Peptides against a protein of PDB entry 3NZW. Designs and how they scored, part 11

Target 1, 212 residues: chain A of PDB entry 3NZW
Amino acid sequence: TTTLAFRFQGGIIVAVDSRATAGNWVASQTVKKVIEINPFLLGTMAGGAADCQFWETWLGSQCRLHELREKERISVAAASKILSNLVYQYKGAGLSMGTMICGYTRKEGPTIYYVDSDGTRLKGDIFCVGSGQTFAYGVLDSNYKWDLSVEDALYLGKRSILAAAHRDAYSGGSVNLYHVTEDGWIYHGNHDVGELFWKVKEEEGSFNNVIG
Target 2, 222 residues: chain B of PDB entry 3NZW
Amino acid sequence: QFNPYGDNGGTILGIAGEDFAVLAGDTRNITDYSINSRYEPKVFDCGDNIVMSANGFAADGDALVKRFKNSVKWYHFDHNDKKLSINSAARNIQHLLYGKRFFPYYVHTIIAGLDEDGKGAVYSFDPVGSYEREQCRAGGAAASLIMPFLDNQVNFKNQYEPGTNGKVKKPLKYLSVEEVIKLVRDSFTSATERHIQVGDGLEILIVTKDGVRKEFYELKRD

## One batch from the design tools (peptide; made by RFdiffusion4, then SolubleMPNN)

Design b1_p9_5_s1 (from b1_p9_5, 4 letters changed)
Fold by OpenDDE base, seed 5:
Structure b1_p9_5_s1 (fold): chain B 212 residues (1-212), chain C 222 residues (1-222), chain A 9 residues (1-9)
Amino acid sequence: as target 1 above (212 residues)
Amino acid sequence: as target 2 above (222 residues)
Amino acid sequence: GLPKEWSLN
């Protein structure tokens, strides 16, 4: 798995691969590793598929309950804290989760929290999470600037996942791409790695380790 | 070390069509190298046009299916006989599986039916309740033999339009019920040849808007 | 019979 999120002048970019594995077996190439919690809040998933899917769906329910009780959308800080508190209660039970909670509220602006099953909760501007994270960081860190255009930021997110899909055997399938703004998240499509690789190679003159 | 799990072998396969879905399973039940039964059905009509199979350890599979059937019953009681949708069924099964997260059911679960738009739907589950809607899925002993075949024949993976120099993929299209049944039969006959835990009989449940139809075919009894 | 993983490591 490779997931990433970063803040920039235009909001948040979220990009993830779509491969699931069971040991050496490719279980799926079409997994959705982003949960759309609400129109303004996304959760990313890495680790145990069931742990992530179950608890982030549960988180969505808690966020909805907050909205009903408080008559206001939940903050990114509060949403991430709910998840962090939950996984901390299960510390040592064997949950496997590496997640990013990404969203936009008027109070916070564009916000990213990293939450994992060890109980770590971090606020930050850039995170890559998963077995392919180091490959994604290599591309992302080399090209990241706060002042990226929306177009360049979207491409950078997509390109970073592509690099990880190329080098990490546990990442691949497709890139799911999101842009989060003050008006909510926008889905920017599913990009098959098999097609995207050749397109990028041709356009950039990159990936010269592959012939053809 | 105590092992609470057995493995009863077998294989299951789901394929969604445009306005139908198919869930198939062999009828062999085995322990190690001993055939317990040559006809032990493992694909079930659960009502509300939902068919289900949980393949692996048969005791766990049967328990899970019984719990789901009971869940359907209670859903009708609580919601004035409202039909349980396939997506709601999938969510319910996730909760059944994840409720035993720390002592899982040792099964690969597949359900099939129609979605709320009348389109064929197949959902697959891991032992702890991760689920995905897919066009096709194989589960059980011979899943690794069948799934690559389905990738090629249902999803047309690695197929290209002739004369395009590999630049145009074969377009995705729905298969007819006859084509799907043929693929299912070919899958199980092939799996039976290469896996000792698959054989004896094949039951296919076909879900349409008109209900559930069952077909049976003989497999090798070797 | 293994749970699906979205590998962290």
Scores: peptide ipSAE 0.382, ipTM 0.817, DockQ to the pose 0.437
Fold by OpenDDE base, seed 2:
Structure b1_p9_5_s1 (fold): chain B 212 residues (1-212), chain C 222 residues (1-222), chain A 9 residues (1-9)
Amino acid sequence: as target 1 above (212 residues)
Amino acid sequence: as target 2 above (222 residues)
Amino acid sequence: GLPKEWSLN
């Protein structure tokens, strides 16, 4: 798995691969590693598929309950805290989760929290999570600037996942791409890694380790 | 070391069409190298136009299916005989599986039916309840033999239009029920040749708007 | 062995 999120002048970019594995077996190439909690809030998934899917879906329900009770959208800080508190209660039980809670509220602006099954909760501007995270960071950190255009930021997110999919055996399938703004998240499509690879190789003159 | 799980072998396969879905399974039940039964059905009509199979350890599979059937019954009691949608069924099964997260059902679960728009739907589950809607899925002993075949024949993976120098992929299209049944039969006959835990019989449940029908085919018995 | 869970690692 490779997931990433970063803040920039235009909001948040979220990009993820779509491969699931069971040992050496590719279980799926089409897994949705982003959960759309509400129109302004996303969760990303890395680790155990069931752990992430179950608890982030549960988180969505908790976020909705908050909205019903408080008559306002839950903050990204509060949503991430709910999840963090939950996984901490299961500490030692063997949950495997590496998540990012990404969203926008008027109070917080664009916000990213990292939450994992160890109970770590971090606010930050840039996170890559999963077995391919180091490959993604290699591209992302080399090209990241706060002042990126939306177009360049989207491309950078997509390109970073592509690099990870190329080098990490546990990442691949497709890139799912999101842009989060004050108006909510916008889905920017599913990009097959095979097609994307050849396109990027041709346009950039990159990936010269592959002859084609 | 004590192993709480058995393995009864077998293989299951789901394929979604445009307005139908198919869930198939062989009827062989084994323990180690012994055939317990040559006809033990493992694909079930659960009502509300939902078919289900949980393949692996048969005791766990049967328990899960019984729990789901009971869940359907209670859903009707609680909601004035409202039909359980396939997506809601999938969510329910996730909770059944994840409820045993720390002592999982040793099964690969597949359900098939129609979505709320009348389109074919197949949902696949891991042992602890992660699930995904897909066009096709193989599960069980010969899943590794069948799934690549389905990738090629249902999802047209690695197929390109002739004369395009590999630049144009074969377009996705729905298969007819006859085409799907043929693929299912070919999958199981091929799997039977290469896997000792698959054989004897093939039972296919076909879900349409008109209900569930069953087909049976003999497989190799060696 | 344990059931083969799907991993997003």
Scores: peptide ipSAE 0.428, ipTM 0.825, DockQ to the pose 0.733
Fold by OpenDDE base, seed 1:
Structure b1_p9_5_s1 (fold): chain B 212 residues (1-212), chain C 222 residues (1-222), chain A 9 residues (1-9)
Amino acid sequence: as target 1 above (212 residues)
Amino acid sequence: as target 2 above (222 residues)
Amino acid sequence: GLPKEWSLN
């Protein structure tokens, strides 16, 4: 798995791969590793598929309950804290989760929290999470700027996941891409890695380790 | 040390069509190399046009299916005989599986039916309740033999239009019920030849708007 | 069977 999120002048970019594995077996190439909690809040998933899917779905329900009770959308800080508190209660039980809670509220602005099953909760501007994270960071860190255009930021997110899909055997399938603004998240499509790879290679003159 | 799990072998296969879905399973039940039964059905009609199989350890599979059937019954009681949708069934099964997260059902679960738009639907589950809707899925002993075949024949993986130098993929299209049945039969006959835990008989449940139909075919009995 | 993983490591 490779997931990433980063803040920039235009909001938040979220990009994830779509491969699931069971050991050396490719279980799926079409997994959805982003949960759309509400129109302004996303969760990313890495680790145990069931753990992530179950608890982030549960988180979505808690966020909805908050909205109903308080007549206001939950903050990104509070949403991430709910998840963090939950996994902390299960600490040592064997949950496997590496998540990012990404969203926009008027109070907080664009916000990203990293939450994992070890009980870590971090606010930050840039995170890559998964077995391919180091490959993604290599591309992301080398090209990241706060002042990126929306177009360049979207491309950078997509390109970073592509690099990870190329090098990490546990990442691949496709890239799901999101842009989060004050008006909510926008889905920017599913990009098959097989097609995307050749397109990027041709346009950039990159991936010269592969002969076309 | 006591091992609470057995492995009863067998294989299951789900394929979604445009307006139908198929869930198939062999009827062999085995422990190691000893055949316990040549006809032990493992694909079940659960009502509301939902068919289900949980393949692996048969005791766990049977328990899970019984719990789901009971869940369907209670759903009707609580919601004035409302039909359980396939997506709601999938969510319910996730809760059944994840409720035993720390002592899992040792099964690969597949359900098949029609979605709310009348389109064929197949959902697959891991032992602890992660699930995905897919066009096809193989599970059980010979899943590793069948799944690549389904990738090629249902999803047309690695197939290209002739004369395009591999640049144009074969377009996705739905298969007819007859094509799906042929594909299922070929999958199981092939699996039977290469896997000792698959054989004896093939039971296919076909879900349409008109209900669930069952078909049976003999497999190799060696 | 093994549970599905979205690998962290």
Scores: peptide ipSAE 0.376, ipTM 0.808, DockQ to the pose 0.441
Fold by OpenDDE base, seed 3:
Structure b1_p9_5_s1 (fold): chain B 212 residues (1-212), chain C 222 residues (1-222), chain A 9 residues (1-9)
Amino acid sequence: as target 1 above (212 residues)
Amino acid sequence: as target 2 above (222 residues)
Amino acid sequence: GLPKEWSLN
């Protein structure tokens, strides 16, 4: 798995691969590793598929309950804290989760929290999470600027996941791409890695380790 | 050392069509190298036009199916006989599976039915309740033999339009019920030839708007 | 069967 999120002048980019594995078996190439909690809040998923899917769905329910009770959208800080508190209660039980809670509230602006099953909760501007994270960071860190255009930021997110999909055997399938703004998240499509790779190689003159 | 799990072998397969879905399973039940039964159905009509199979350890599979059937019953009681949708069924099954997260049901679960738009739907689950809607899925002993075949024949993986030099993929299209049944039969006959835990009989449940139809075919009994 | 994994580091 490779997931990433980063803040920039235009909001948040979220990009994830879609491969699931069971050991050496490719279980799926079409997994949705982003949960749309509400129109302004996303969760990313890495680790145990069931752990992530179950608890982030549960988180979505908690966020909805907050909205109903408090008559306002939950903050990204509070949403991430709910998840963090939950997984911390299960510390040592064997949950496997590496998550990013990404959202936009009027109070916080664009916000990203990293939450994992070890109980770590971090606020930050850039996170890559999963077995392919180092490959994604290599591309992302080399090209990241706060002042990226929305177009360039979307491309950078997509391109970083592509790099990870190329090098990490446990990442691949497709890139699911999101842009989060004050108006909510926008889905920017599913990009098959097989097609995307050749397109990027041709357009950039990159991936020269692969002979066409 | 005590092992609470067994493995009863078998294989299951789901394929979604445009306005139908199929869930098929062999009828062989085995322990190690000993055939326990040549006809032990493992694909079930659970009501509300939902068919289900949980393949692996049969005791766990049966328990899970029974719990789900009971969940359907309670859903009707609580919601004035409202039909349980396939997506809601999938969520329910996730909770059943994940409720035993630390002592899992040792099964690969597949359900099939129609979504709320009347389109064929197949959902697959891992032992602890992760699930995905897919066009096709094989589970069980011969899943590794069948799944690549389904990728090629249902999802048209690695198929390209002739004369395009591999640049244009074969377009996705729904298969007819006849085509799907043929693929299922070919899958199981092939799997039976190469896997000792698959054989004896093939039961196919076909879900349409008109209900669930069952078909049976003999497989090799060796 | 093995649970599905979305591999972590």
Scores: peptide ipSAE 0.362, ipTM 0.820, DockQ to the pose 0.423

Design b1_p9_5_s2 (from b1_p9_5, 5 letters changed)
Fold by OpenDDE base, seed 5:
Structure b1_p9_5_s2 (fold): chain B 212 residues (1-212), chain C 222 residues (1-222), chain A 9 residues (1-9)
Amino acid sequence: as target 1 above (212 residues)
Amino acid sequence: as target 2 above (222 residues)
Amino acid sequence: GLPLEWSLN
């Protein structure tokens, strides 16, 4: 898995691959590693597929209950805290989760929290999570600027996942791409790695380790 | 070390069509190298036009299917005989599986039916309840033999339009029920040749708007 | 063998 999220002047970019594995077996190439919790809040998934899918879906229900009780949308801080508190209660039970909770509220602005099954909860501007994270960081850190255009930021997110999909055997399938703004998240499509690789190679003159 | 699990072998396969879905399974039940039964059905009509199979350890599979069938009954009691949708069924099964997260059912679960738009639907589950809607899925002993075949023949992976120099993929299209049944039969006959835990009989449940139809075919008994 | 859990590694 390779997931990433970063803040920039235009909001948040979220990009993820779509491969699931069971040992050396590619279980799926089409897994949705982003859960759309609500129109303003996303969760990313890395680790155990069931742990992430079950508890992030549960988180969505808790966020909806908050909205019904408090008559306002839940904050990104509160949503991430709910998840963090839950996984901490299961500490030592064997949950495997590496998640990012990404969203936009008027109070917080664009916000990213990293939450994992060890009980770590971190607020930050840039996170890459999964077995391919170091490959994604290599591309992302080399090109990241706060002042990126929305177009350049979207491309950078997509390109970073592509690099990880190329080098990490546990990442691949496709890139799912999101842009989060104050008006909510926007889905920017599913990009098959097989097609995307050749397109990027041609346009950039990159990936010269592969003969065209 | 205590091992509470067995492996009864077998293989299951789901394929979604445009207005139908198919869930198939062999009827062999085995322990190690001993055939326990040559006809032990493992694909079930659960009502509400939902068919289900949980393949792996048969005791766990049977328990899970029974629990789901009971869940369907309770759903009717609580919701004035409302039909359980396939997506709601998938969510329910996730909860059944994840409820045993720390002592899992050792099964690969597949359900098939029609979605609310009348389109064929197949959902697959891992042992602890992660699930995905897919066009096709193989599960069980010979899944690794069948799944690549389905990638090629259902999803047209690695197929290109002739004369396009590999630049145009073969377009995705739904298969007819006859084409799907043929693929299922070919999959199981091939799997039977290469896997000792697959054989004896093939039971296919076909879900349409008119209900569930069952077909049976003989497989090799060696 | 027994079904394995899916991992998002």
Scores: peptide ipSAE 0.408, ipTM 0.829, DockQ to the pose 0.911; fails the geometry check
Fold by OpenDDE base, seed 1:
Structure b1_p9_5_s2 (fold): chain B 212 residues (1-212), chain C 222 residues (1-222), chain A 9 residues (1-9)
Amino acid sequence: as target 1 above (212 residues)
Amino acid sequence: as target 2 above (222 residues)
Amino acid sequence: GLPLEWSLN
């Protein structure tokens, strides 16, 4: 798995691969590793697919309850804290989760929290999570700027996942791409890694380690 | 704990025809989850119309293949350039493997060639040198995915003659080289989709009385 | 054997 999220002047980019594995077995190439918690809040999945899917869906329910009770959208800080508190209660039980809670509230602006099953909760501007995270960071860190255009930011997110899919055997399938703004998240499509690879190679003159 | 072995992934496949044999392997080499190479051949022409692959830990595989190639040279020196038969090669490889019985080569070895009657031959080895001649064998990471398929498509297991209500088995017959190549390609294409350690490229060595021919096909690279 | 659990790693 490779997931990433980063803040920039235009909001948040979220990009993820779509491969699921069972050991060395590719269980699926089409897994949705982003949970749309609400129109303004995304959760990413790395680790146990069931753990992430179950608890992030549960988180969505908790977020909805907050909205009903408080008559306002839950903050990203509060949403991430709910999840963090939950996984902390299960600490030692064997949950495997590496998640990013990404959202936009008027109070907080664009916000990203990393939450894992170890009980770590971190606020930050850039996170890559999964077995391919180091490959994604290599591309992302090298090209990241706060002042990226939306187009360039979307491309950078996509390109970073592609780099990880190229080197990480546990990552691949396709790139799912999101842009989060004050008006909510926008889905920017599913990009097959095979097609994307050749396109990027041709356009950039990159991946010269691959003959073709 | 110290582990002297790595796992470089990959998959290999041998099929014997009537008057030919094939040994195929993907060209992906990995460590853990990182792809080291998208083109690292693991099937080798060893001379005397014998092709060999030792899949698993690449360092062990390479060492074993080198030792076997050296054994072929020594055989020629000792026996006035006599061709090493595939059955003798199999016995030799057994000795190479069993010689390290207490620190085995971490590999699944397959060789392919022609027997002394000119019939296709495939021999498979466990890490310590047990071997058997078979019509087909898959080895390596995706062996569990491919082998049942080969059982069905090469050995016609669980296939019956139409209209017999499952009473008459499909008769065994040799496959043509074209049919075998198709099966190999389908096997690796399928394995690539379902196994992270398989992909990038497929190299097929075809052994006939005329020698060893190589074919290459692209596989999925994700 | 291969684990049956799906992993996103």
Scores: peptide ipSAE 0.346, ipTM 0.771, DockQ to the pose 0.268; fails the geometry check
Fold by OpenDDE base, seed 2:
Structure b1_p9_5_s2 (fold): chain B 212 residues (1-212), chain C 222 residues (1-222), chain A 9 residues (1-9)
Amino acid sequence: as target 1 above (212 residues)
Amino acid sequence: as target 2 above (222 residues)
Amino acid sequence: GLPLEWSLN
């Protein structure tokens, strides 16, 4: 798995691959590793598929209950804290989760929290999570600027996942791409890694380790 | 060391069509190298146009299916005989599986039916309840033999239009019931040739708007 | 083979 999220002048970019594995078996190439909690809040998934899917879906329900009770959208800080508190209660039980809670509230602006099954909760501007995270960081950190255009930021997110999919055997399938703004998240499509690879290789003159 | 799980072998697969879905399974039940039964059905009509199979350890599979059937019954009681949708069924099964997260049902679960728009739907589950809607899925002993075949024949993976120099993929299209049944039969006949835990019989449940139809075919009995 | 848990590693 490779997931990433970063803040920039235009909001948040979220990009993820779509491969699931069972040992050396590719279980799926089409897994949705982003949960759309509400129109302004996303969760990313890495680790155990069931753990992430179950508890992030549960988180979505808790976020909705908050909205009904408080008559306002839950903050990204509060949503991430709910998840963090939950996984902490299961500490030692063997949950495997590496998540990013990404969203926008009027109070917080664009916000990213990292939450994992060890109970770590971090606020930050850039995170890559999964077995391919180091490959994604290699591209992302080399090209990241706060002042990126939305177009360049979207491309950078997509390109970073592509790099990870190329080098990490546990990452691949497709890139799911999101842009989070004050108006909510916008889905920027599913990009097949095979097609994307050849396109990027041709346009950039990159990936020269592969003969076309 | 005591192993609480058995392995009863077998294979299952689901394929979604445009306005139908198919869930198929062989009827062989084994323990180690011994055939327990040559006809032990493992694909079930659960009502509300939902068919289900949980392949692996048969005791766990049967328990899970029974629990789901009971869940359907209670859903009707609580919601004035409202039909359980396939997506809601999938969520329910996730909770059944994840409820045993720390002592899982040792099964690969597949359900098939129609979505709320009348389109064919197949959902697959891992042992602890992660699930995905897909056009096709193989599970069980010969899943590794069948799934690549389904990728090629249902999802048209690695197929390109002739004369395009490999630049134009074969377009996705729905398959007819007859085409799907043929693929299912070819899958199981091929799997039976190469896997000792697959054989004897093939039972296919076809879900349409008109209900569930069942077909049976003989497989090799070696 | 026996069913394995799906991993998003």
Scores: peptide ipSAE 0.412, ipTM 0.834, DockQ to the pose 0.874; fails the geometry check
Fold by OpenDDE base, seed 4:
Structure b1_p9_5_s2 (fold): chain B 212 residues (1-212), chain C 222 residues (1-222), chain A 9 residues (1-9)
Amino acid sequence: as target 1 above (212 residues)
Amino acid sequence: as target 2 above (222 residues)
Amino acid sequence: GLPLEWSLN
């Protein structure tokens, strides 16, 4: 898995691959590693597929209950804290989760929290999570600027996942891309890695380790 | 060391069509190298046009299917005989599986039916309840033999339009029920040749708007 | 072997 999220002048970019594995077996190439919690809040998934899918779906329910009770959208801080508290209660039970809670509230602005099953909760501007995270960081950190255009930021997110998909055997399938703004998240499509790779290689003259 | 799980072998396969879905399974039940039964059905009609199979450890599979069937009954009781949608069924099964997260059902679960738009639907589950809707899925002993074939023949992976130098993929299209049945039969006959835990018989459940139809075919009894 | 859980690692 490779997931990433970063803040920039235009909001948040979230990009993820779509591969699931069971040992050496590619279980799926089409897994949705982003949960759309609400129109303003996203969760990313890395680790155990069931743990992430179950508890982030549960988180969505908790966020909805908050909205119903408080008549206000839950903050990104509060949503991430709910998840963090939950996984902390299961500490030592064997949950495997590496998540990013990304969203926008008027109070917080665009916000990213990293939450994992070890009980870590971090607020930050840039995170890559999963077995391919180091590959993604290599591209992302090399090209990241706060002042990126939305177009360049979207491309950078997509391109970083592509790099990870290329080098990490546990990452691949497709890139799912999101842009989070004050108006909510916008889905920017599913990009098959096979097609995307050749396109990017041709346009950039990159990936010269592959002859074709 | 005590192992609470067994492996009863077998293979299952789901394929979604445009207005139908198919869930198939062989009828072989084994333990180690011994055939326990040559006809032990693995695919079940659970009502509400939902067919289900949980392949792996048969005791766990049977328990899970029984629990799901019971869930369907309770759903009807609680919701004035409302039909359980396939997506709601998938969510329910996730909860059944994840409820045993720390002592999982040792099964690969596949369900098939029609979605709320009348389109064929196949959902696949891991042992602890992660799930995905797909056009096709193989599960069980010969899944590794069949799934790549389905990728090629259902999802047209690695197929390109002639004369495009590999630049244009073969377009996705739904297969007819006849084409799907042929693929299922070819998959299982091929799997039987290469896997000792697959054989004896093939039962295919076809879900349409008109209900569930069953077909049976003999496989090698070796 | 027995079915394994899916990993997003």
Scores: peptide ipSAE 0.415, ipTM 0.831, DockQ to the pose 0.925

